Peptides against a protein of PDB entry 2AKA. Designs and how they scored, part 136

Target 1, 299 residues: chain A of PDB entry 2AKA
Amino acid sequence: MEDLIPLVNRLQDAFSAIGQNADLDLPQIAVVGGQSAGKSSVLENFVGRDFLPRGSGIVTRRPLVLQLVNSTTEYAEFLHCKGKKFTDFEEVRLEIEAETDRVTGTNKGISPVPINLRVYSPHVLNLTLVDLPGMTKVPVGDQPPDIEFQIRDMLMQFVTKENCLILAVSPANSDLANSDALKIAKEVDPQGQRTIGVITKLDLMDEGTDARDVLENKLLPLRRGYIGVVNRSQKDIDGKKDITAALAAERKFFLSHPSYRHLADRMGTPYLQKVLNQQLTNHIRDTLPGLRNKLQSQL

## One batch from the design tools (peptide; made by RFdiffusion4, then SolubleMPNN)

Design b2_p21_5_s4 (from b2_p21_5, 12 letters changed)
Fold by OpenDDE base, seed 2:
Structure b2_p21_5_s4 (fold): chain B 299 residues (1-299), chain A 21 residues (1-21)
Amino acid sequence: as target 1 above (299 residues)
Amino acid sequence: SHQQELDEILEEVDELVEKLK
């Protein structure tokens, strides 16, 4: 079963190379959430490196197919520049920015054309995620006034697919009932069968409030449940706080918090990564027979 | 060729599907 995710990665790369990405319902996890919900921070915490574009507004402007592969070595490769190994993750960030700008221009527009990034690391489990642009209502720069709808249309290309799992990222310091991530997930997955909830910013909640009922799956039940995480603050990111130290602080947060201590073993970034690996592996196993039949009919 | 690569992947998929039965 350890080879199922790498096998699907090879399929993803092959279909991307021939321009058929849109036609195949590959088993995958799409990451959805509002702007500043903490999606990029969650992904960087999996890798243990700073490598994603940062800034105000829409940072992710193309889908990023992030293929994590457990390996004895640490390096990254892009599908659009095969054979080039990146060992400096700052160069990975710069390449994402350059490749995004090459297609979208300088107006901060969006494109539905994915960037395929594979990261080999001893610190990751095999896992493939599709990071999608953050939902927003406010255009920035030279973005068209209908950018909100363009983003939604792009997200729908992924999340409407039956074999797509949805990682819905919501900040705890905002009204969860109004979460953009949970709204879009409910629209395409009304029974909550394909959605995994991630709750960020638990450390930024108002004094005397907590997200216990959400994390216990009692408020807005999902079949696959909710996992809370604590990301680095913007100050910590700007100060280049080490991700390993941040993960230790996250563990301490859950263990020491009166409302979360009983859930601590089912919370945090390492647990989330494990759950996603297991969920994706099982999902591939369940969908692979149907996928084979579809592929054979198209060849 | 890309087609040859796809054929090889499909063969691997077939083998895995048979093991999962």
Scores: peptide ipSAE 0.141, ipTM 0.782, DockQ to the pose 0.778
Fold by OpenDDE base, seed 3:
Structure b2_p21_5_s4 (fold): chain B 299 residues (1-299), chain A 21 residues (1-21)
Amino acid sequence: as target 1 above (299 residues)
Amino acid sequence: SHQQELDEILEEVDELVEKLK
């Protein structure tokens, strides 16, 4: 059962190599959310490294297929530069930026062509996520005026697929009813069968307010529920606060908060990682027979 | 070739699907 995710990773790589990645309905988890919703921080917290591009506006401009693989060693590999092992995660960040710019140019445009990144680490569970560009409404710099729609169209290429699970990342300090992530998820998954809710920025909520009803799945019910996380602040990221320390602080946050204490064992980044591993594994198991039949019919 | 690699992966998929029954 533990080999299901690596097997699908090999399929993803093979299909990407032959240029069929956009049309494939592989079992996967697409990560969606507005800009600054905390998507990148969630992914970095899984790895325990700072390796994703940072900045204002649209940072992720190509889909990033992030393949996490539990291993005794720690290194990263890109599909576009096979044989090169990255042990410095700052170089990983730079390579993502360089490879993005190579395709999109300097105008901060977007491309639907994925970057495939595999990270081996003793600190991760097997997990594959597709990080998608953050939804935005306002072009910045020399971005095309229709960038909002370009991003939306790109996201739709992934989230409309029946075998795509949706990790909807929403900040708690914003109106959840207006969450870009949950809106797009509801559009393509109206019954909430494929959507997993992640609530970030729980530590940034106004005093006297909480997201208890959301986290208890009572406000906007999803079949797969919600998991709250506490990411590092931008100040902590800029200050290179250790992710291990941040994870300890996250645990303390949930345990000490009157509204979340009873949920603490079902909250936080480590629990999210475990749940995603399990859900993806089960999803692959359930979809693989159908996928096999489809692939055989196309060959 | 990429096709050969894909065929090998598909064989592994077939084996795995059979184990899941």
Scores: peptide ipSAE 0.142, ipTM 0.785, DockQ to the pose 0.724
Fold by OpenDDE base, seed 5:
Structure b2_p21_5_s4 (fold): chain B 299 residues (1-299), chain A 21 residues (1-21)
Amino acid sequence: as target 1 above (299 residues)
Amino acid sequence: SHQQELDEILEEVDELVEKLK
């Protein structure tokens, strides 16, 4: 029997190829968060490679359908350039940038047309995520003055779908009540049925403060709960600090922190990856019969 | 063709759905 996630990946690829990008309610996880919330770092930590565009302001400018596939080999493939295997993840980053610029131009505009990237790796579980542009209130560069609304409208195309799970990424060193990710999630998922909370930057919180109440699901309850992670610092990213070392430091952080020690086994990037794999698999199983019926009715 | 590929995937989906029941 084919794995459920790879099967849905094939559906995603087929629909993307025929131009039916937003018309189907495929079971998927959309990643949402404000600029600099740490979304890209979370995704790179899953792969264990630096492969996403970096910079100030809006970095992700098109939806990135990131299909992680557990494999004995390590390489990436794009749907728009089938047959080309990327083994250098810097080239993957450059291809994302080039393909983004091809559609959006050089003005830092956005496009709702997804980029489909599949990554084969021994370090990943089967997992598909849709990385979405970071929410912003301030246009940068030559961006149109309504860029905030353009981004919001783009996000809404994904997160309003019933079969879309929402990975809401929020930094702990900011007021979580004002989290852009949690706000948009609450708007489209008021009962918290589809939302998984990720709390980043736990290591950057002020001394004497912690996010224990949030991580224990006591402050802003989500049915699917919260998972804390510790990403590399911007300095560490720029210095190309090894992700494996960063993951070890993350584990040490949770184990050594008085407020998080008791939660340590349910925190961190590896646990998040496992949870997302399980949640997506179960979600596909639950939604696939309905999806099948819908697809049959459209044929 | 893309349509043919889609049809094949849909057949696999049908088979899988039946197995999950």
Scores: peptide ipSAE 0.154, ipTM 0.793, DockQ to the pose 0.669
Fold by OpenDDE base, seed 1:
Structure b2_p21_5_s4 (fold): chain B 299 residues (1-299), chain A 21 residues (1-21)
Amino acid sequence: as target 1 above (299 residues)
Amino acid sequence: SHQQELDEILEEVDELVEKLK
């Protein structure tokens, strides 16, 4: 079963190369959330490197197919520049920005055309995620006034697919009932069968408040439940706080918090990565017979 | 096995991709 994710990765790459990505309902996990919900930080914590674009406003402007592959070596490779191995993750960030700008132009527009990035690392589990643009209601800079709807339409291309799992990222320091991630997930998955909840910014909640009921799956129940994480603060990122140290701090947070200590073994970034690996592997296994039939009819 | 089936599909896809280059 450990090889199922890499096999689907090859399929994803092949279909991306022929431009037929939109017609295939591949088993995948789409990451959705409001702007600044912490999506990029979760992905970077999986890799243990800073490699995603940062800034105010819409940071992710194209879908990023992030393929994590457990390996003895650490490097990244883009599908659009095969054979070039990136060992400096700052260069990975710059390549994402350059490739985004090449397609979207200077106006910070969006494009539905994915960027395919594979990261080999001894610190990752096999996992593929599709990072999607953050939902926003406020255009920034030269963005078109209908950017909110453009983003929504792009997200819908992924999350409406039956074989797409949805990683809904919501910040705990905002009203979870109004979570953009959970709203869009509920729209396309009203029974909560395909949605995995991630709760970020638990460390930024007001004193005397907690997200225990959400994390215990009692408030807004999802079949696949919720996992809480603590990401690095913007100050920590700017200060180049080591991700390993941040993961240790996250563990300490859950263990020491009165409301979360009993959940600590089922919280945090490492646990999330394990769960997602298992969920994706099982999902591929379950969907593979149907995928075969579909592929045979289309190829 | 599911893996064997996927391998066959991948081989076919690889061949198709090469023909389209």
Scores: peptide ipSAE 0.069, ipTM 0.697, DockQ to the pose 0.059

Design b2_p21_6_s1 (from b2_p21_6, 8 letters changed)
Fold by OpenDDE base, seed 1:
Formats: structure tokens, C-alpha cells, sequence
Structure b2_p21_6_s1 (fold): chain B 299 residues (1-299), chain A 21 residues (1-21)
């Protein structure tokens, strides 16, 4: 069943090459969250490498179609530079930045044109995610004053699609009721059928507080539930702390925390990756017959 | 079955190529 994801990736690449990715309701998972919600860290934890742009403000400025493929070898490939294999993930980061700037210019604007990145690794499960720009209300630098609305419009191109699952990333150290991710998810998925909740920054919550009710799916119920994760701190990222060590620390966090110990086997980045792989696989199975019929009707 | 789904995917891929022409 895991082989369904690579097959859909070929279709996704074909439509991306002709600029029709936004027009096709492909089975996919869109990643949404406010700025600094921890989206990039979650994705990097899946790969076990630092490869996403970093900085203040809006870092992701184009949709990033991230195709993870389990393989015996480790390398990355971009659709816009076919045949070039990247083994240095710093070069992957630089290519994302360069390709983003090529299209958006120097004003840190956004573009709805996706970047397609495929990562082969022995450390990943087959999984495709669409990383979307972080939601913001405050323009930075030379960004247009309506950047908030531009981002929202871009996100809506993905999350309004019926076959799009939504990975809503929310920080635990902020009021969940004010989560940008959950707000946009609720707008387009009011019954919580397509939304998977990810709760980050559980280690940064105030002493005496916890997100147990959220993680137990009791506060804001989603059909697909919530998964808590603990990402590397900014200090750890700057210090190039090993992601494997961070994953071990994450496991220890859940096992040792009085409020989360009973949930520990259903928490953390490895469990999240497994769940997403299964969810996407099942979603592809359920949606492919309808997709075929839709495509046939367009011929 | 998985085999049936693979055939559907191949067909969908072919259809996508035709749409791109």
C-alpha cells in the first residue's frame, strides 16, 4: 500500500510541469500554521536533515511540494533541475532560496507556483506534504501591506480542495483558540474531517499547564485527532544539534511528563510520520477512482 | 486491490499526459 504514494507523485510531477497543479484536486496533505508555529522543524525532523530556509518573518514564500521516498540511498532532486542529485542538504536549502528569489524577486513577495522537491532517504516513510507559507498579520521589510491576504488566498487554493488533507500546526505555548492553523482549518473543514492537528512547543508551556485535553481530543475535537511533538529549540538549531538526539529527547519528554506519559506511544515525530503515511495512503485509495473519472471527463 | 489501484494510477497518469498536449 505504501507504493501508492510514489505513483501519485508521478502524477503530481506531470501536472506541476505544465503549471496545472493548483487546478487538480490531487490527494495530498497541505501543511498550515502561523509563522514560528514549528512547521519547518516538523518537516526537517521527518528527513533528519536541516534543509529548509530559516529566518525571521515569512520564510516559506512558495508552496513546497515535499515528496519523501524511502530508499537505500540519501539524496534530493528538484523538478526544476532534473538530473541533478543533491547529497548536501545545505545545497538543498540554498536551491530553495535561489529558486524562490528567482520568481518572487527581492521584495520578499510570495508566489503560488510550487517548488517540487523529492527526498530519497532510508530514514523516511513514503510521504508527500505541501508546505505552505506561514500565516501572518504583519508585513515585514518590503512586503506589500496586503501580504496577509495574499498568503490566505494562496492557502485557500489548496485547503479548499475536497481531496486535500490539512496538517494544522499549532504551538502549545499559545492559546489554541487563537491558532491560525485551526482557524483556517475550521473555515474550510467545519466538521473536522480533513484536519490532522499537530501540537508543537509542548516543552515551552508554563509550569503547571499542559495540553492534555487537546491531545486527548477533548477540547477541539478532530476526527483524525491530535499528535504532539517536541522540536529542537532555536538554540539547538543554531548549534546544529543532531536531529536523532532531538528525537530521543522528544521521546523522553513524553515518557517522563506526568500529563503525557499515558499518551507517549501516540506522540512524537516518528509516530506522526507513520500516521501521516497511513492517512495519505488510505486517502489516495479512497480518492483515486473519483480523480480518474474527473480527468476522463476533461478529455 | 493494490493491483487495481496501480492500474488506475497508470491510467490517470496517461490521461494527465494527454491533457498536457
Amino acid sequence: as target 1 above (299 residues)
Amino acid sequence: SAEELEKILEEVDKLAEELAK
Scores: peptide ipSAE 0.029, ipTM 0.653, DockQ to the pose 0.064
Fold by OpenDDE base, seed 4:
Structure b2_p21_6_s1 (fold): chain B 299 residues (1-299), chain A 21 residues (1-21)
Amino acid sequence: as target 1 above (299 residues)
Amino acid sequence: SAEELEKILEEVDKLAEELAK
């Protein structure tokens, strides 16, 4: 059975080329979360490379359609830069920043126009994610005072679509009841049918506290459940800790933690990748017939 | 089936091309 995800990637590319991406309810996973929730770190952990813009405030300012493709070789390609293969992921980061600035200008504004990035790697499963700007209430730099609402409106363009799955990224060291990711997910998916919960920063929780009830889907139940991950600390990132080493540390964390050991096989970045691959594949299978019919009826 | 999905994708591609005209 041919992988469905690469097939949908071709559709995404085709629709992007015609500028109708916003109007098409393609099966996809949108990544949502507050600023500093750990979204970028999760995505980088999938690739095993540092390639996303970093900084304070709103780092992702355009939707990033991240197409991960399992391959024997490792390189990246942008849809806006056809034929150029990036093997240095620092250059990938710089290209994202440059392309973002080209459209948004220097005011650190946002744009709904996606950047399409395809990453070929032996370390990834086939997976397409749409990384969205982090939700924030505080404008930075020359951002307009209504930037919060601009971001929200942008997110809503994706997450309100019936065929959009929501990867809600929330930090464990914050009140989950106030999670921006879970709030927006609940707003557009009140029954929790389209939402996958990711809990980051489990290693940063206060001693004597844990997120076991959340991870066991007992507190805020989602049909698709929750997966805990441990990202590199800022210190680790600054120290250029290898992502492979970080993944090993993550595994060790879950295995050694009294509250999570029994869940360890259903936690961590590798498991998250697997689940997302499976969820997206199944979702594509379920939604494509309906999408076809809808498109045919418009014609 | 994978074959059915491929056909759907081909059709969707055709539809997309038509919508772009």
Scores: peptide ipSAE 0.029, ipTM 0.656, DockQ to the pose 0.063
Fold by OpenDDE base, seed 5:
Parts: C-alpha cells; structure tokens; sequence
Structure b2_p21_6_s1 (fold): chain B 299 residues (1-299), chain A 21 residues (1-21)
C-alpha cells in the first residue's frame, strides 16, 4: 500500500501548479495562533533546523505548505524553484523571505498564495502542515488598518474546510480563555472535533501557576486533546542553541515539574510529531473516498 | 499540468477503492 501522506503531497503540488491550492478541501493540518505564540519554533523543532523567518510582528505573511518527508538524506526543495536542492537551511530561510517579498512587497502585506516547501530529513516523520500568518490586531509598518481582518479571512479559507485539521497553538503565559487560536478554532469547529491544542511557553508561567487542567483536557475540552511543548527561548535562538539539546531540556522540564510529571510521556515535541503523523494518516484514510468523488466531479 | 493531475486522480481512485473494502 502506498503512503497516504506523500499521495496528498502530490495532490497539493499538482493543484498549486494550476493555481487552485487555496480552494482545495485536502486532508491537511492548518497551524493557527497569535503572533509570538511559538508556531515557527514548533515547526523548526520538527525539522531540527532554523529555517523560518524570524522577527517582530507578522513574520509568516503567506501560507507555508510544509511537507516533511522521512529520507536518508537532508535537503529542502521549493515548488517555485524545482530542481534546486537546499542543504543550507539559512538559504531556505532567505528564499522564504525573498519569495514572500516578491509577492507582498516591502510593506509587510500578506498574500493567500502558498509557498510550497518540501523538507527531506532522517529526523522527521512524514507530515504535512500549513503554517498560516499569525493573528494580530496591530498593524505594523505600511500595513493597511484592516490587516487583522485580511489575516482572518486568509485563515478562514483553510480552517473552514471540513477536511482541515486545526493545530491551535496557544501560549501558556497568556490567558488561554482569550487565545486567538482557540477562538478561531471554536468558531469553525464548535464541537472540538478537528482541533488539536498545542500549549507553548509552559516554562514561562508565573511561579505557583500551571496549565495542568488544560493539558488534562478538563478546562476547554477538545476531542483530540492538548499537547504541551517547551520551545527554545529567544536568547537560545539568538545564540543558536542546538535544537537537539533543547528537546532534551524539554523532556527534563516535564519530568521534573510536579504538575506535569504524570503527563510527561504524552507531552513534548517528539510526541506531538508522532501524534500529528498518526492523526493525519488516519484523517486521510477517512476522507480519501469523499475526496475522490469531489476530484472526479472537477474533471 | 492537466496530465499530471489526471494521473494523480487515477492513483487516488485506486487507493480510495482499496480503502473502501
């Protein structure tokens, strides 16, 4: 039997080439969250490389279809420049920035046209994610005053699709009841059937507080539950701290924390990656028959 | 390309049929 995730990747590439990617109801995982929620760090932790744009304000300004493929070799390829293999992930970052600026200009505007990036690595599980612009209420630079609504409309193009799973990324050091990610997820998935919660910044919570109730799925229950992660600090990122070392520190954090010790085997980036791979695979299996019928009707 | 899309759709059809068994 053929791998299901690579099959969907080929569909994504084919439809992107004909300009119909945004309107497709493909089985996929859309990543949503407020600015600085830790989305980029989660994705980089999967790859084990620094390759996403960094900065203040809106960093992701186009959807990034990130296709992770387990391979014996490590390199990246963009759909917009086929045949070029990137082995330096700093060059990958620069290409994302250049391709974004080419379409959006220098005013930090947004575009709904996806960037398709495939990463081959021995350190990843097969997994496809769509990284979406971070939700914000504050325009920066020459952004239009309605940039918040433009971002929201872009996100809605993905998260309203019935075959779209939602990876809702929320920081623990903010009011989770007012999480931008959980709000948009609740709007389009009121029964919590398509949403996976990720809680970041657990290490930045005030002393004497914890997110145990959330992680135990007791406060804001989701059918697919919550997974806590600990990302590198901004200081660690700037200092180019090794991601492997950060993953070890993450494991230690959960094991040593009195509120999370009992959950430690169901927390952390490696567990999240495994869960997402399994959930996406199962989701593809469940939705593929319906997708077939829809695609046939479009021929 | 349209040709590439058709090939992919054929593969999807085959897999969908197998999964439906």
Amino acid sequence: as target 1 above (299 residues)
Amino acid sequence: SAEELEKILEEVDKLAEELAK
Scores: peptide ipSAE 0.054, ipTM 0.713, DockQ to the pose 0.661
Fold by OpenDDE base, seed 2:
Structure b2_p21_6_s1 (fold): chain B 299 residues (1-299), chain A 21 residues (1-21)
Amino acid sequence: as target 1 above (299 residues)
Amino acid sequence: SAEELEKILEEVDKLAEELAK
């Protein structure tokens, strides 16, 4: 049933082309988290390429609809420049930055207009994610003083939808009780039915502390549970550490850690990809009858 | 386009029928 995700991708593309006039609650996964929570690194680890903008403050300033498609070839395509195949992922990054700046200007503002990016790769599972701007409380540069609320309002357009799953990304080296991702998820999904927890930066926790209780779903229970991941450090990213090597190091981390060894087979980026693919596929299956009826009413 | 949406709807219908079995 892996063909369900590509079907939804075609729907997303079609509705994007005709404008956001369609109040379609498409089955999708919205990625939420505070600034520097590690969202971009998680997405890049899925693709195995560096392709997202980097920097201080708000990196993602428009929703990025990231459509991962398993293929024998590796390339990327943007909906806004159809027919152009990107094989250099540095050019993909530059295009995201250019397209973002085209709409938002130079003032580091945000826009609710999505960028649609499809990545074909032999290294990915079929998966569609909507990367959303990181939640912030502090305006940077020429950002408006109410940027926090603008971001929240944008996120709410996605996460309040019934058919939207929420990938809540929280860093382990911060107090999870204060996690922006978990707070917003709890607000719109109080019973934890639509939320998948991702815990990043497990390797950056203070000595003698661990996130075992969280990962075992004992501290803040979610129906869909938590998955821990270890991303590349900023130093590793700057040093262009290979993502494949980073994934191997992640596996080693979980296997060798006294608190996580027993969970190692249910942790890490590859496992997260599998879980998300399965959950999205099942979610599409469950929502397809309703989606059909909505589509019919819009024709 | 309307044609594209119709094609998608047909695919959805086929999938829905398969899932209903």
Scores: peptide ipSAE 0.051, ipTM 0.708, DockQ to the pose 0.711

Design b2_p21_6_s2 (from b2_p21_6, 10 letters changed)
Fold by OpenDDE base, seed 2:
Structure b2_p21_6_s2 (fold): chain B 299 residues (1-299), chain A 21 residues (1-21)
Amino acid sequence: as target 1 above (299 residues)
Amino acid sequence: SQAELEEILEEVDKLAEELAK
């Protein structure tokens, strides 16, 4: 039933075009995490391209509705510039930056107005994610002093919805008890029914420490469990390390690590993509009757 | 557009019927 995700994509596009007036609780996955938690790297690893803005502080300043579509061709399209096919993903990055700046200005402010990006690729599974601004406590540049609360309020517009799954991205090299992603997830999903945990930076943990208990779902249990991933380092990104090579290195990491070897088949970016595709598909199936009724009432 | 929404609704209806079997 892979066709369910494209159907929801069309709904998302249609409702975006008519304005946010529709109180539609669409089945979707919202991506949450602190700044520098590795969210952008996870998304880029799905696509296999560098296409997201990079920098210090808040990188994502508008919600990015990322629609991945399995296709024989590789290109990207924005809802705000229909008919233009992007084959250079550097141009995709530039367009995201330009469109963000057009709405937010030069002061690094945030806006709740989504950017809708569809990526066709033979290397992706059908998957729709909403990338949200990284949670922060420290304003940078000309950001307002209450930027933390503005971001939180924006996130709450998504994660409080019943049909929203939460992809909580947390770095392993920080105290998980203090994870911004897990905190907000626990606030809106106290029983852990809608939350999928992603643990990044497993390769950056202190020697003699590991996240085995977390990945085995023993420390902070989630109904949907945890998946560990290894992203490219900042040095690797700056050096333009190939994502395919990085994915191979990720696989090697899990297979060779004494604490993770037994979990290796349920870890890594490719497995995460499969899990998210399956969970989203099933979630759409479960919510479709309710969605139908809501749609009918809006016609 | 309204026409697009109607088309989507029809597709949703078909899928819902299929899933109900």
Scores: peptide ipSAE 0.124, ipTM 0.776, DockQ to the pose 0.711; fails the geometry check
Fold by OpenDDE base, seed 3:
Structure b2_p21_6_s2 (fold): chain B 299 residues (1-299), chain A 21 residues (1-21)
Amino acid sequence: as target 1 above (299 residues)
Amino acid sequence: SQAELEEILEEVDKLAEELAK
């Protein structure tokens, strides 16, 4: 069962080598959310390293296929620079930025061409995610005025695929009814069959408010439910707060919060990783026969 | 490449067989 995700990794690598001309609906999880929803922080918390570009506005400008592989060693590899092992995750961040700029230029444009990054770590479960650009309405820099629609079109290339699961990342300190992630998920998955909800910024909610109803799947029901997480604050990130310490703080948050204590064992980044690993594995199993047939037909 | 896809297909077949057990 554990071998299914590595297999999909090879498929993704092969697909990337062929380019977008291949009509393959790979079983995958696409990560969607508005800008500043906390997507990057969730992914970094999985790895336990700071390695994603940071900044204001649109940070992710190309799809990032993030392949997490459980290993005894810790290093990263890019498909576009085979043979180079990155052990400094700051260099990983710089490479993502450089490779993004190589394709999009300096105008902060976007490209649908994925970056494939594989991270080996003893601290991860086998898991592959596709990080997508954050939805925005405001162009920055030299971005075209229709950048919002370009991003949406890019996202649609992934989330409309039947074999694509959607990790919808929404901040709790904003009106969830207006969540960009949940809106796009509802558009392409109206029955909530492919969508997993992630609620971030639970620690930033106003006093006297909570997201209990959402986390209990009572407000906006998803078949696959919701998982709450607590990411590092921007101050903590800037201060390079240890992610391990942040994960401990996250656990403490859920255990100590009156509204979330009863859910604590089904919340937090470690639980999210487990759920995603299991759901992806099961999803691969369910889609493998169809995928096999499609591959055969393309040979 | 086509060769890579063929190799992957073989692996998929093996996994499918294992899953069927």
Scores: peptide ipSAE 0.067, ipTM 0.743, DockQ to the pose 0.666
Fold by OpenDDE base, seed 4:
Structure b2_p21_6_s2 (fold): chain B 299 residues (1-299), chain A 21 residues (1-21)
Amino acid sequence: as target 1 above (299 residues)
Amino acid sequence: SQAELEEILEEVDKLAEELAK
């Protein structure tokens, strides 16, 4: 079967170039979650590099179309900077920040205009994700007081689309009933058909507590289930713990934890990547006929 | 380019046809 994800990537690039991205319901996965839910860390763990903006508050301020492509070489390319290959992922981070600021200005505002980033790596599966701004209720800096609603409106442009899968990222050390990610997912996907749950910060739960029921899909059932992950701690990030070591620690965590050991083979970042690749591929297959018909009607 | 878009659309069309079979 031909790689469907690269095909959709070409479509995304083409539509982005012509400014029609908003009108096409392309099969995609939108990543949603509250601030500090661990979204960026999950994405960086996929790549195995630190390349996303970091900081307090709203870090992602534009949609980031992250196209992961399995390759023998490792480099990144931006659609807005054709022909430039980035091998230093710190430069990738800086480019994201610069390109964000170029459009949004210095007020830390948001823009619905996507940044398209393609990452070639031997460490990734073919996968395209749209990283969206973290949901927040608290404006920071010079952000307008209605920034919460601006973010929400932006998210809704993606997650309301029928062909959009939702990667809902929620921290385990917070009340999942109050998860911003799960709330917005439930709003637009009440039957839980398009939502994949990711539970982060499992290692930060209070002693004697666990998220077993959630991970077993017994508490808030999603058709596509839940996958637990363990990201690097802030201490680990500050200590420059590499992602490879973090992935090993994650595996160890699940294997050694009494509540999760039996789930360990269906947990962790590598498994999440695999599931997302499969889910997206299948989703593209299911939606492509409809997309074709829509495209033909426009031609 | 418009030509590139058309080429992509043709590829999508072919794939969609194959999937419908």
Scores: peptide ipSAE 0.061, ipTM 0.730, DockQ to the pose 0.657
Fold by OpenDDE base, seed 5:
Structure b2_p21_6_s2 (fold): chain B 299 residues (1-299), chain A 21 residues (1-21)
Amino acid sequence: as target 1 above (299 residues)
Amino acid sequence: SQAELEEILEEVDKLAEELAK
């Protein structure tokens, strides 16, 4: 049996080439969250490399279709520059920034046109994610006053699709009841059928507080549940702390924390990656017959 | 690109049929 995720990747690439990617109801996982929620760190932890733009405010300004492919070799390729293999992930970061600026200009505007990035690595499971711009209410630089609504409209193009799963990333050190990610997810998925919750910054919670009730799926229940993760601190990122070491520290965090020890085997970045791979695979299997019929009708 | 799309759609069709069994 052929791998289902690579098949969907080929579909994504083909439709992107003809300019129809944003309107396609492909089985996929859209990543949503407020600015600084930890989305980029989660994605980089999957790859084990620093390769996403960093900074204050809106960092992701175009959808990034991130196609992870398990391989014996490690390199990246962009759909917009076929044939060029990137082995230096700093160059990958620079290419994302350059390609973003090419379309949006220097005013930090946004564009709904995706960037397609494929990463081959022995350290990843087959997984496709669509990283979306972080939700914000505060325009920066020369951004239009309605930038919040522009971002929201862009996100809605993805998350309203029935075949789109939603990876809702929320920081634990903020009020989860007011999470931008969970709010938008509940708007388009009121029954919590398509949403996977990720709780970041568990290590930054105030002493004497924890997110146990959320992680146990008791406070804001989702059918697909919640997974807690611990990302590198900003100091660790700036100091170029090794991601492998950070993953070990994450495991230690959950095992040593009195509120999370009993959940430790169902927490952390490696478990999240496994769950997403399985859920996406199953989702593709369930939706592919319907997708086939839709595609045939468009020929 | 159109030819590539058609090839992909054929593959999808085949897989969908197999999954429906």
Scores: peptide ipSAE 0.060, ipTM 0.736, DockQ to the pose 0.664

